# Peptides against a protein of PDB entry 5HOI: the designs that were tried, part 302

Target 1, 351 residues: chain A of PDB entry 5HOI
Amino acid sequence: FRYMPFSPAGTPFGFTDRRYLTMNEVGYVSTVKNSEQYSITVSFFDVGRFREYHFEDLFGYDLCFLNEKGTLFGQSKTGQIQYRPHDSIHSNWTKIIPLQAGERITSVAATPVRVIVGTSLGYFRSFNQFGVPFAVEKTSPIVALTAQNYRVFSVHYSQFHGLSYSLSELGTSSKRYYKRECPLPMSLPNINSDMKKDANLDYYNFNPMGIKSLFFSSYGDPCIFGSDNTLLLLSKWRSPEESKWLPILDSNMEIWKMSGGKETTDIHVWPLALAYDTLNCILVKGKHIWPEFPLPLPSEMEIRMPVFVKSKLLEENKAILNKKNEIGADTEAEEGEEDKEIQIPVSMAAE

## One batch from the design tools (peptide; made by RFdiffusion4, then SolubleMPNN)

Design b1_p27_8_s2 (from b1_p27_8, 17 letters changed)
Fold by OpenDDE base, seed 4:
Structure b1_p27_8_s2 (fold): chain B 351 residues (1-351), chain A 27 residues (1-27)
Amino acid sequence: as target 1 above (351 residues)
Amino acid sequence: MEKIEEKTKSVPYDEERVERLRALLNS
């Protein structure tokens, strides 16, 4: 197993010279290979609030986290991190994270008040927004991080125990755990089914865990979107005994509904954020499951509990069609091969 | 050295939303 650098909604290069380092509700960070250097662009969805900026990257940043105040960059192998405020009033800062032999930075996160670095050896390093260190903690190997304000959602991986997660709050004096290395009920990419499509192999080589993104909802709940294209939300995380992962959206089911019940293999949901009851996402059309260039406009997908099984819906629709045909038997209706769109019940129709 | 108690503006946990999601699971 190889620990790879993870950034929320980051994309591979594939066969291109460019990729997204990260994207979320604030914007997207792209990098372009220019021989021995990279050109990084930080772009925003709210062009009235933020100004796009560019810089030359001589270090080859492979980790990124974007927030409303700045962008954190990291280099997984060298341990270099850089924070760049969006506002030019505040200075950029750079720091080298000490790494052991073979250790990698696996994920970075930044809020307006905290910077977090996680490593393949499970070093959890915390800083303020100015790069002043608070603490170093040893955890299970970190594979993904996200943060909102003072809260950190971390995903851990052990070869023996699989995926776990932690939810913590980074106060000024201490770290509080709400959840500490609890089992994460997320499906790992199935090598046999998901990797048989050549287009997916590049993605799983880039992201072996299949975690497309993780974020906090607008309500401060940890969310994760895996290779199964299911949005999981951690409910009741303040009550350790009552805490559960809720599958609040099956995006494959929603795409299937939006297609009129046709199996589509060329439409993919790329998660950005959960705002209220709506998944902000990129609807990717094409061979790759990730957005290419230019970035499509964000779409909104209403969250819906996966109450319905496709097979039952197909059976019910067949039963309704058969009943209509039994009642309509007196009219010589020509056998037009009308592409019978599956009538999805209005309660299930994507608006 | 004044301890700047940075008031953690915790986004208020919408318990009502979590209860709505729970009601949907029990339905």
Scores: peptide ipSAE 0.006, ipTM 0.311, DockQ to the pose 0.029
Fold by OpenDDE base, seed 2:
Structure b1_p27_8_s2 (fold): chain B 351 residues (1-351), chain A 27 residues (1-27)
Amino acid sequence: as target 1 above (351 residues)
Amino acid sequence: MEKIEEKTKSVPYDEERVERLRALLNS
């Protein structure tokens, strides 16, 4: 197993000279290989609120986190981090994170008030937005981070214990845990199923955990989107005994519904954020499960708990079609069963 | 694609739907 640098919704280079370092509801950060250097562009969806900017990267930043106030960059091997405010009034700062032999920065996160660095040895480092350190804690190995305001959602991995998560609040003087290294009920990529498509091999080499993204909802609930394309939301996290992961969207089922019950193998959901009751996402069409260049416009997918089993819906629709065919015996139209658009009942669209 | 993109266009914010969802998530 290799600890790879993780950034929310980051994409691999594949066979190209370019990739997305990160993307979310604010925008997207791209990097292009230019011989021995990289050109980084920070782009925004709200072009009226933010101005796109570019700079030359001589360090080869492989970690990124974008927020409404700035962009955090990191280099997983050297330990260099850079924070770049979007506003030119505020100064950029650079820092070297001390790494042990073989240690890597695995994830970085930034809010307007906090910078967080996680490592393959489980070092959790917290800073303010100016790079002033607060604390260093040793946890289980960190594989992913996200943050909102003072809250941090961290994902940990152990070869013996699998995936765990923590939810913490980084006050000025102290760290509070709401959850500390609790089991994360997320499916890991299945080597036998997910690797059967060569197009997925490049992605899982880039991201072995299959965590496409993690974020906080607009209500401040931790969300994670794994290789199974299910959006998990942590509910009731303020009550440790009542906290549960809810599968609030099966995006494969929603794509199947939107296609009229046709199996689509070329449409993929790429998660950006959860805003209220909608998943902000990129609909990716093609061989790769990740967005290529140019970036498609974001789409909104309404969240629904997967109350319906796809197999049961198919059986019910077959039973309805068979009953219609038994009643409609007189019309000879041999139009093959395969092309009949499955009318999904409007009631299944309103719950 | 167009039919899926049209169905995935921005859903207007529905406060009642958000409140129903919040109730479901807190249930």
Scores: peptide ipSAE 0.006, ipTM 0.371, DockQ to the pose 0.753
Fold by OpenDDE base, seed 1:
Structure b1_p27_8_s2 (fold): chain B 351 residues (1-351), chain A 27 residues (1-27)
Amino acid sequence: as target 1 above (351 residues)
Amino acid sequence: MEKIEEKTKSVPYDEERVERLRALLNS
């Protein structure tokens, strides 16, 4: 196993000179290889509120986090981080994070009030938005970070214990834990099943945990989207004993429903954010499970608890079709390949 | 494809649905 730099919804280069460093509801950050240099572009979905900008990257930033106030960049090997406010009122700042031999920055996060750096040795470093340090804590190895306001959702990995998560609040005086290194019930990528398509090998080499993204919902609940394409939401996290992960969307099931029950293997959900009851996402068409260039427009997918079993829906639709054929037996109407649109019961649209 | 793009059009924010989902997530 190798710790890789993680950024929310980041994409690999694949066979191209370009990739997305990160993307979310605010926008997307791209990097292009130009010989020994990189050109970074920070783009926004709300073009009325924000202005796209670009700069030359001499360091090869491989970590990124975008928020409404600025962009945090990091270089996993050198320990360099840079914060770039979107507004010209505040100056850019750069800092070197001290790394031990073989240590990597594995993830970075930024809010308007906090900057967080996590490492492969489990060093958790917190700063304010101006790069003033608060604390250094030793945790289990950090593989992913996200943050909203003062809250941090961290994912940890141990070779012995698998995936765990923490939910913490970075106050002015102390770090409060709501959850501390609790088991994360997310499936890891299965090398034997998920890598059968060469196109997926490049992605899992880039992101061996298969965490496509993690974010906070608009309500401030931790969300994670893994290789199984299920959106997990942490419910009741304020009550440690009552807290549970809810599978609030099976995106493969939703794509299957949207296709009229056809097996589609060329459409993929790429998660951006959860806004109220809708997953903001990119619908990716093609061989790769990640968006290419240009970036498609974001889509909204309504969250729905995966209560329905696909097999049962197929049986019910076969039973309905058989009953229609028994009633309709008197009209010799031509065997056109009627696209057997699975009638999804209207009740499944209301739940 | 068009049907997927049409179904992925922004579902109008249903405040009652969001409140029901919030209740479910808090149940």
Scores: peptide ipSAE 0.006, ipTM 0.371, DockQ to the pose 0.749
Fold by OpenDDE base, seed 3:
Structure b1_p27_8_s2 (fold): chain B 351 residues (1-351), chain A 27 residues (1-27)
Amino acid sequence: as target 1 above (351 residues)
Amino acid sequence: MEKIEEKTKSVPYDEERVERLRALLNS
């Protein structure tokens, strides 16, 4: 396994000179390769609230985290981080994170009040929004980070134990754990099925864990979206004994339903955020599972527990069609090729 | 294609639906 720099909903370059460093509900950060330098653009979905800006990147930032107040950049190999407020009132700041030989920054996160840096050796570094350090903690190797306000959701990887997660709160004087390196019941990319498609090889080389994104919901619950295209939400995390992961959306099932039960191989969900009961996402059309340029407009997908199995829905629809054909054999009604949209039974939509 | 784009329109905020979901997540 190789530790790679992770940013929420970040995309690979592929065969292009450009990629998204990160995207979420606030906006998207792109980088374009210009010879030995990069041009970074920070774009926003709410163009009335925020002004797009760009700058030249001489460092080759490969880590990014966007929030409502600023953008955090990081360089995984050199340990350089930069915070850029969106407003002109607060100054940009740069810091070098000390790295050991072979250590990489694997993920960065920023809130209006905290900056977090995680490494391949499991160093967890916390700062305030001005880059003043609070603490350094040694954890299991960090592969992904997200943060909201004072809370941090961290994903860890061990070759022996697989994926684990922590949920912590970064107070002024201390770090509190709600969950500490607990097992994460997320499916890893299946090398044999997912990587056999040449189109996805670039993505899994870029992101070996297949974590498309992780974020906090609008209610402050940790969410993760893996390679299986299932959105997991951590419920009841305030009560350690009652805490459970809920599969609140199978996006492959929802795409299949939205297509009228047609097998689609060219439509993909790219997660941005969970707002109330809707997944904010990019619907990607094409060979690649990630958005290209220009970025499509965000879409909303209603969350639903995956109670229904596709095979049962297909069997029920075949049974309904067979009954209609048995009843319709007596009426020479013109077979207009009405696109046989799989009607999901209303009873199955209400549970 | 068009039918997928129409179904991906922003669902109006339904306070009752959100409260039902909150109840389910807290139950």
Scores: peptide ipSAE 0.005, ipTM 0.366, DockQ to the pose 0.673

Design b1_p27_8_s3 (from b1_p27_8, 15 letters changed)
Fold by OpenDDE base, seed 5:
Structure b1_p27_8_s3 (fold): chain B 351 residues (1-351), chain A 27 residues (1-27)
Amino acid sequence: as target 1 above (351 residues)
Amino acid sequence: MEQIEKATSSVPFDEEKVEELRKLLES
């Protein structure tokens, strides 16, 4: 197994010279490859609050995390990290993370108060916003990180135990665990089904875990969006015995509803953030499951419990159509290939 | 939890939002 660098909602290069290093509700970070050099642009959705900026990247940063105060960059192989505040009042800082032979930085996260680095050997390194180290902890191999304020959501991978997660708080004096290496009930990409389209092979080579993004909700709940396009939210995480993962959105089902029950194979949800009851996302049209250039405007998708299975709805609608055809057999078949929009029952549209 | 379960289960179908999103997907 090869540990790959992960950033929230990061995209592969594919056949292009450009990709998104990361994107979320604040904005998006892009990189363009020009020979041996990279040009990085940090763009924002709130153009009134923030100014877009760019710089030359001589290091080939492959890790990124964006927040409202700055951008953290990392190079997975060299161990270099750079924090760039958006405000010019605060200085940029650079640090080299010591890596063992074969160790890689697999994920980085930054809040206004903390910087976190996770590695393929399971080294969890914490810093303040000025790059002053707090601690080094040894965990299971880290594959993804996100953070909000003092809280960190980490995803771990073991060849023996699969995916696990931790939820911790990085106080001034100590680290508290709410959850420590608990099983993560997320499906891994199915090599045989998901890779049947050549367009998906590039993505799963870039991101073998299929984690499109992970973030904290506006209420501070850990969220993860996997290859199955289901948004999972960790509920009641403050109560160890009551904590559960909730499937709060099946984005494939929502796209299917929005298309009037048509099989849309060219529309994809790319997750940014969960704000209240809406998933902020990019609707991607095309062959690739990830956004290309230029970035489409963000869309809001309402969260819904996936109570209905698409297959069951299709079977019920086929059964209704067959019963209508058995009752209507005496009226002349005008062969109008009217694409009879499968009227989604108003009750199923409202649920 | 009840608010999230209520928010996820009792979100009325916004026909206007679905139609807006459909138009965005057709464009």
Scores: peptide ipSAE 0.000, ipTM 0.294, DockQ to the pose 0.037
Fold by OpenDDE base, seed 1:
Structure b1_p27_8_s3 (fold): chain B 351 residues (1-351), chain A 27 residues (1-27)
Amino acid sequence: as target 1 above (351 residues)
Amino acid sequence: MEQIEKATSSVPFDEEKVEELRKLLES
């Protein structure tokens, strides 16, 4: 095992001169090898809101995180990071992260208010959007990061303990943990089954954890998409005892249904984001499990909430309605008990 | 206070620093 630079939905070069450094719901960042330099393009799905831009990369950035305000780049070996706002009003900034011998930056994340750097030795470094440092914390080795606003979802790996995760909030004065290095119930790539196809070997050499992406949902829940092509969502993370990972989408099963029940070995889901009840993804057709060039248009895939979660959402909605009725009941007005049939949204009815 | 080098200017191509970083990438 070796620690490799991870970026959300990043792709390997394979046999090509180009790859995606990262992609999500905002856009995609590509890099092309040009002899000893790289050419980076930051592209957007909303072409009305954002302008595509390009620059020459002399450092060989192998880490990237894209958000609505800018792009964070990192070089895993040198410790160099660069933040590039999408607007021309804010200046780019560059910083060198001090690395120990054999330490690598394994992951970077950026929000409009925070920059986070994680390393193979478990250094967690936090900055504001201007590169001003807040803190350095020692954790278990970090293999993946994502962030939304002030929240950070981190994945850790130990050879002795396997995968763990943390969920934290980076305030101005302190870091709060909602979850701290808790076991992550995600399967690692099985060398004997998953790597039997030569086309997959290149991917697992690039990403040995098989984490295709991780993100926060539109509701602010941590999501992870592993080598098993299952979307996991962390539910009830505010309640330590009730928090659990939910398998909310088996993308292999959805592809199987879309194919009319045929074994389809040439279609793959590449995750971008979870927006409400839909997974934004790229449907990849080909030998490789990752998107090539040109990038296909994003597709939406409806999530399948487990039956046990549907029942709890119905109970929680009933409890919210009952609390609204209790708060309303202190006003003595006699208006009749019309049986407000809880219209279960038709989308929650399991056919 | 480490100087936040505002990369507003074309950072003069510090060939020596780029070459040092390249050697670190090849190692």
Scores: peptide ipSAE 0.000, ipTM 0.311, DockQ to the pose 0.011; fails the geometry check
Fold by OpenDDE base, seed 4:
Structure b1_p27_8_s3 (fold): chain B 351 residues (1-351), chain A 27 residues (1-27)
Amino acid sequence: as target 1 above (351 residues)
Amino acid sequence: MEQIEKATSSVPFDEEKVEELRKLLES
């Protein structure tokens, strides 16, 4: 296992000179490699509210977090971070995070009021939006961060315990935990299945945890989207005993429904945000599971409680077919090769 | 919570199937 820099919905370079550093509901940050330099562009979906801007990156920023007020950049190896407000009223600031030998910044997050830095040794560093430090805490190794207002959702990895998560609130005087290093019921990428496609190898080398993104919903619930393409939402997180991860969307199932029950291996969901009952996402068509250039327009996918599992539907359809064949055995066998299109139940097809 | 209540307004929340899927994600 290797700790890699993580940014929400960030993409690898692959065989190209360009990638997305991050993307969410606000916009997308791209970087283009020009020899030893990088050109960074911060783009927005609401072009009426925000103006696209670019700058030259001499540091090779490999971490990014975009919010409505600014962009946080980080360099995983050097420990440099930079916050760039979108407006010209507030000044940019730069800091160097002290790193130990072999320590890396693994994730960064920024809200209009907080900046958070997580490391491969589990150092959790908090700042205000002006880069004034609050605290340093030692946790389990941090692999991913997101934040909304004062709340932070952190994902941790231990070689012995696998994935865990924390949910915390960064007040002015103290950090409160709602959840502290609790088990995260998310599958890791299976080397034997997910990596069999050469096109996925580059992605899992870039992102070994397979976490495509993590965010807070519009209602402030922690969400995570893993390699299994299932959107997990942390429900009842205010009640520690009642809190559970809910698989609120199987995006592979939704793509399968949208295709009329055909196996689509060339369409992929790339998560941006959860707004109300809708996953904002990029529908990626092609060899790679991540969006290329230019970025496709965002799509909306309605979230649904998983009532049906594809495996059970296939078993039920086989059982229905077998019963039809047992009842139909008294009428002459016209051997029509009925192309066994997997009939999506009418209740799932009308949705 | 509110999103789950809204999502369950269109699709009945089946706790057993959600728990089954959670177990499948852990297996």
Scores: peptide ipSAE 0.000, ipTM 0.270, DockQ to the pose 0.052
Fold by OpenDDE base, seed 3:
Structure b1_p27_8_s3 (fold): chain B 351 residues (1-351), chain A 27 residues (1-27)
Amino acid sequence: as target 1 above (351 residues)
Amino acid sequence: MEQIEKATSSVPFDEEKVEELRKLLES
């Protein structure tokens, strides 16, 4: 198994010279290959609050985390990290993370108060916003990180135990765990289904775990969006015995509803953030499941627990059709096309 | 599904208010 560098909502290069290093509700970071160097651009959705900036990257940063105060960059192989404030008041800083032979930085996160580095050997390194180290902890191998304020959501992978997660708070003197390496009930990408499309193979080579993004909600709840396009939210995480993952949005179901019950294979949800009851996302139209250039404008999806399973709606519609045929309407329903436009119940189309 | 014209500036995460709201939602 090969640990790959992960950044929230990061995209592969594919056949292009450019990709998104990361994107969220604040903005998007792009990198363009220019022979032996890269040009990085930090762009923002709120152009009134933030000014776009760019710089030449001689290191080939492959990790990124964007927040409201700055951008953290990382190079997975060399262990170099750089923090760049968006303002000119604070200086940039660079640090080399010591890596063992074969160790990689797998994920980085930054808040206005903390910088976190996770590695393929499970080294969890914490810093303040000025790059002053707090601690080094050994955990299970880290595959993804996100952070909000002092809180860190980490995803771990073991070949023996699969996916696990931790939720921790990085105080000034100590790390508190709310959750420590608990099982994560997220499906891994299925090689047989998800990788059949060549366009998906490039993505899963880039991101083997299929984690499109992870973030904290506006309410400070850990969220994860996997290869199944389901948004999971960790509820009741302060109560260890009551904590559970909630499937708060099936984005495939929402696309299907929006399409009038048509199978759409060319529309994809790319998650940015969860603000209250609304998923901020990019609607991707095309061959790739990830956004290309230029970036489409963000869109909002209301979160709803999937009350209706598509399979049940299919069965109910088949049962209604069969009952109509028993009543003597000569509609030759050719049995074979699973892809037939299912009339969405009016109650679901008004949603 | 509506198009986001403006990034909602993340309201500075007031941990106390969020903890109060969470207690209200868990209750």
Scores: peptide ipSAE 0.000, ipTM 0.295, DockQ to the pose 0.109

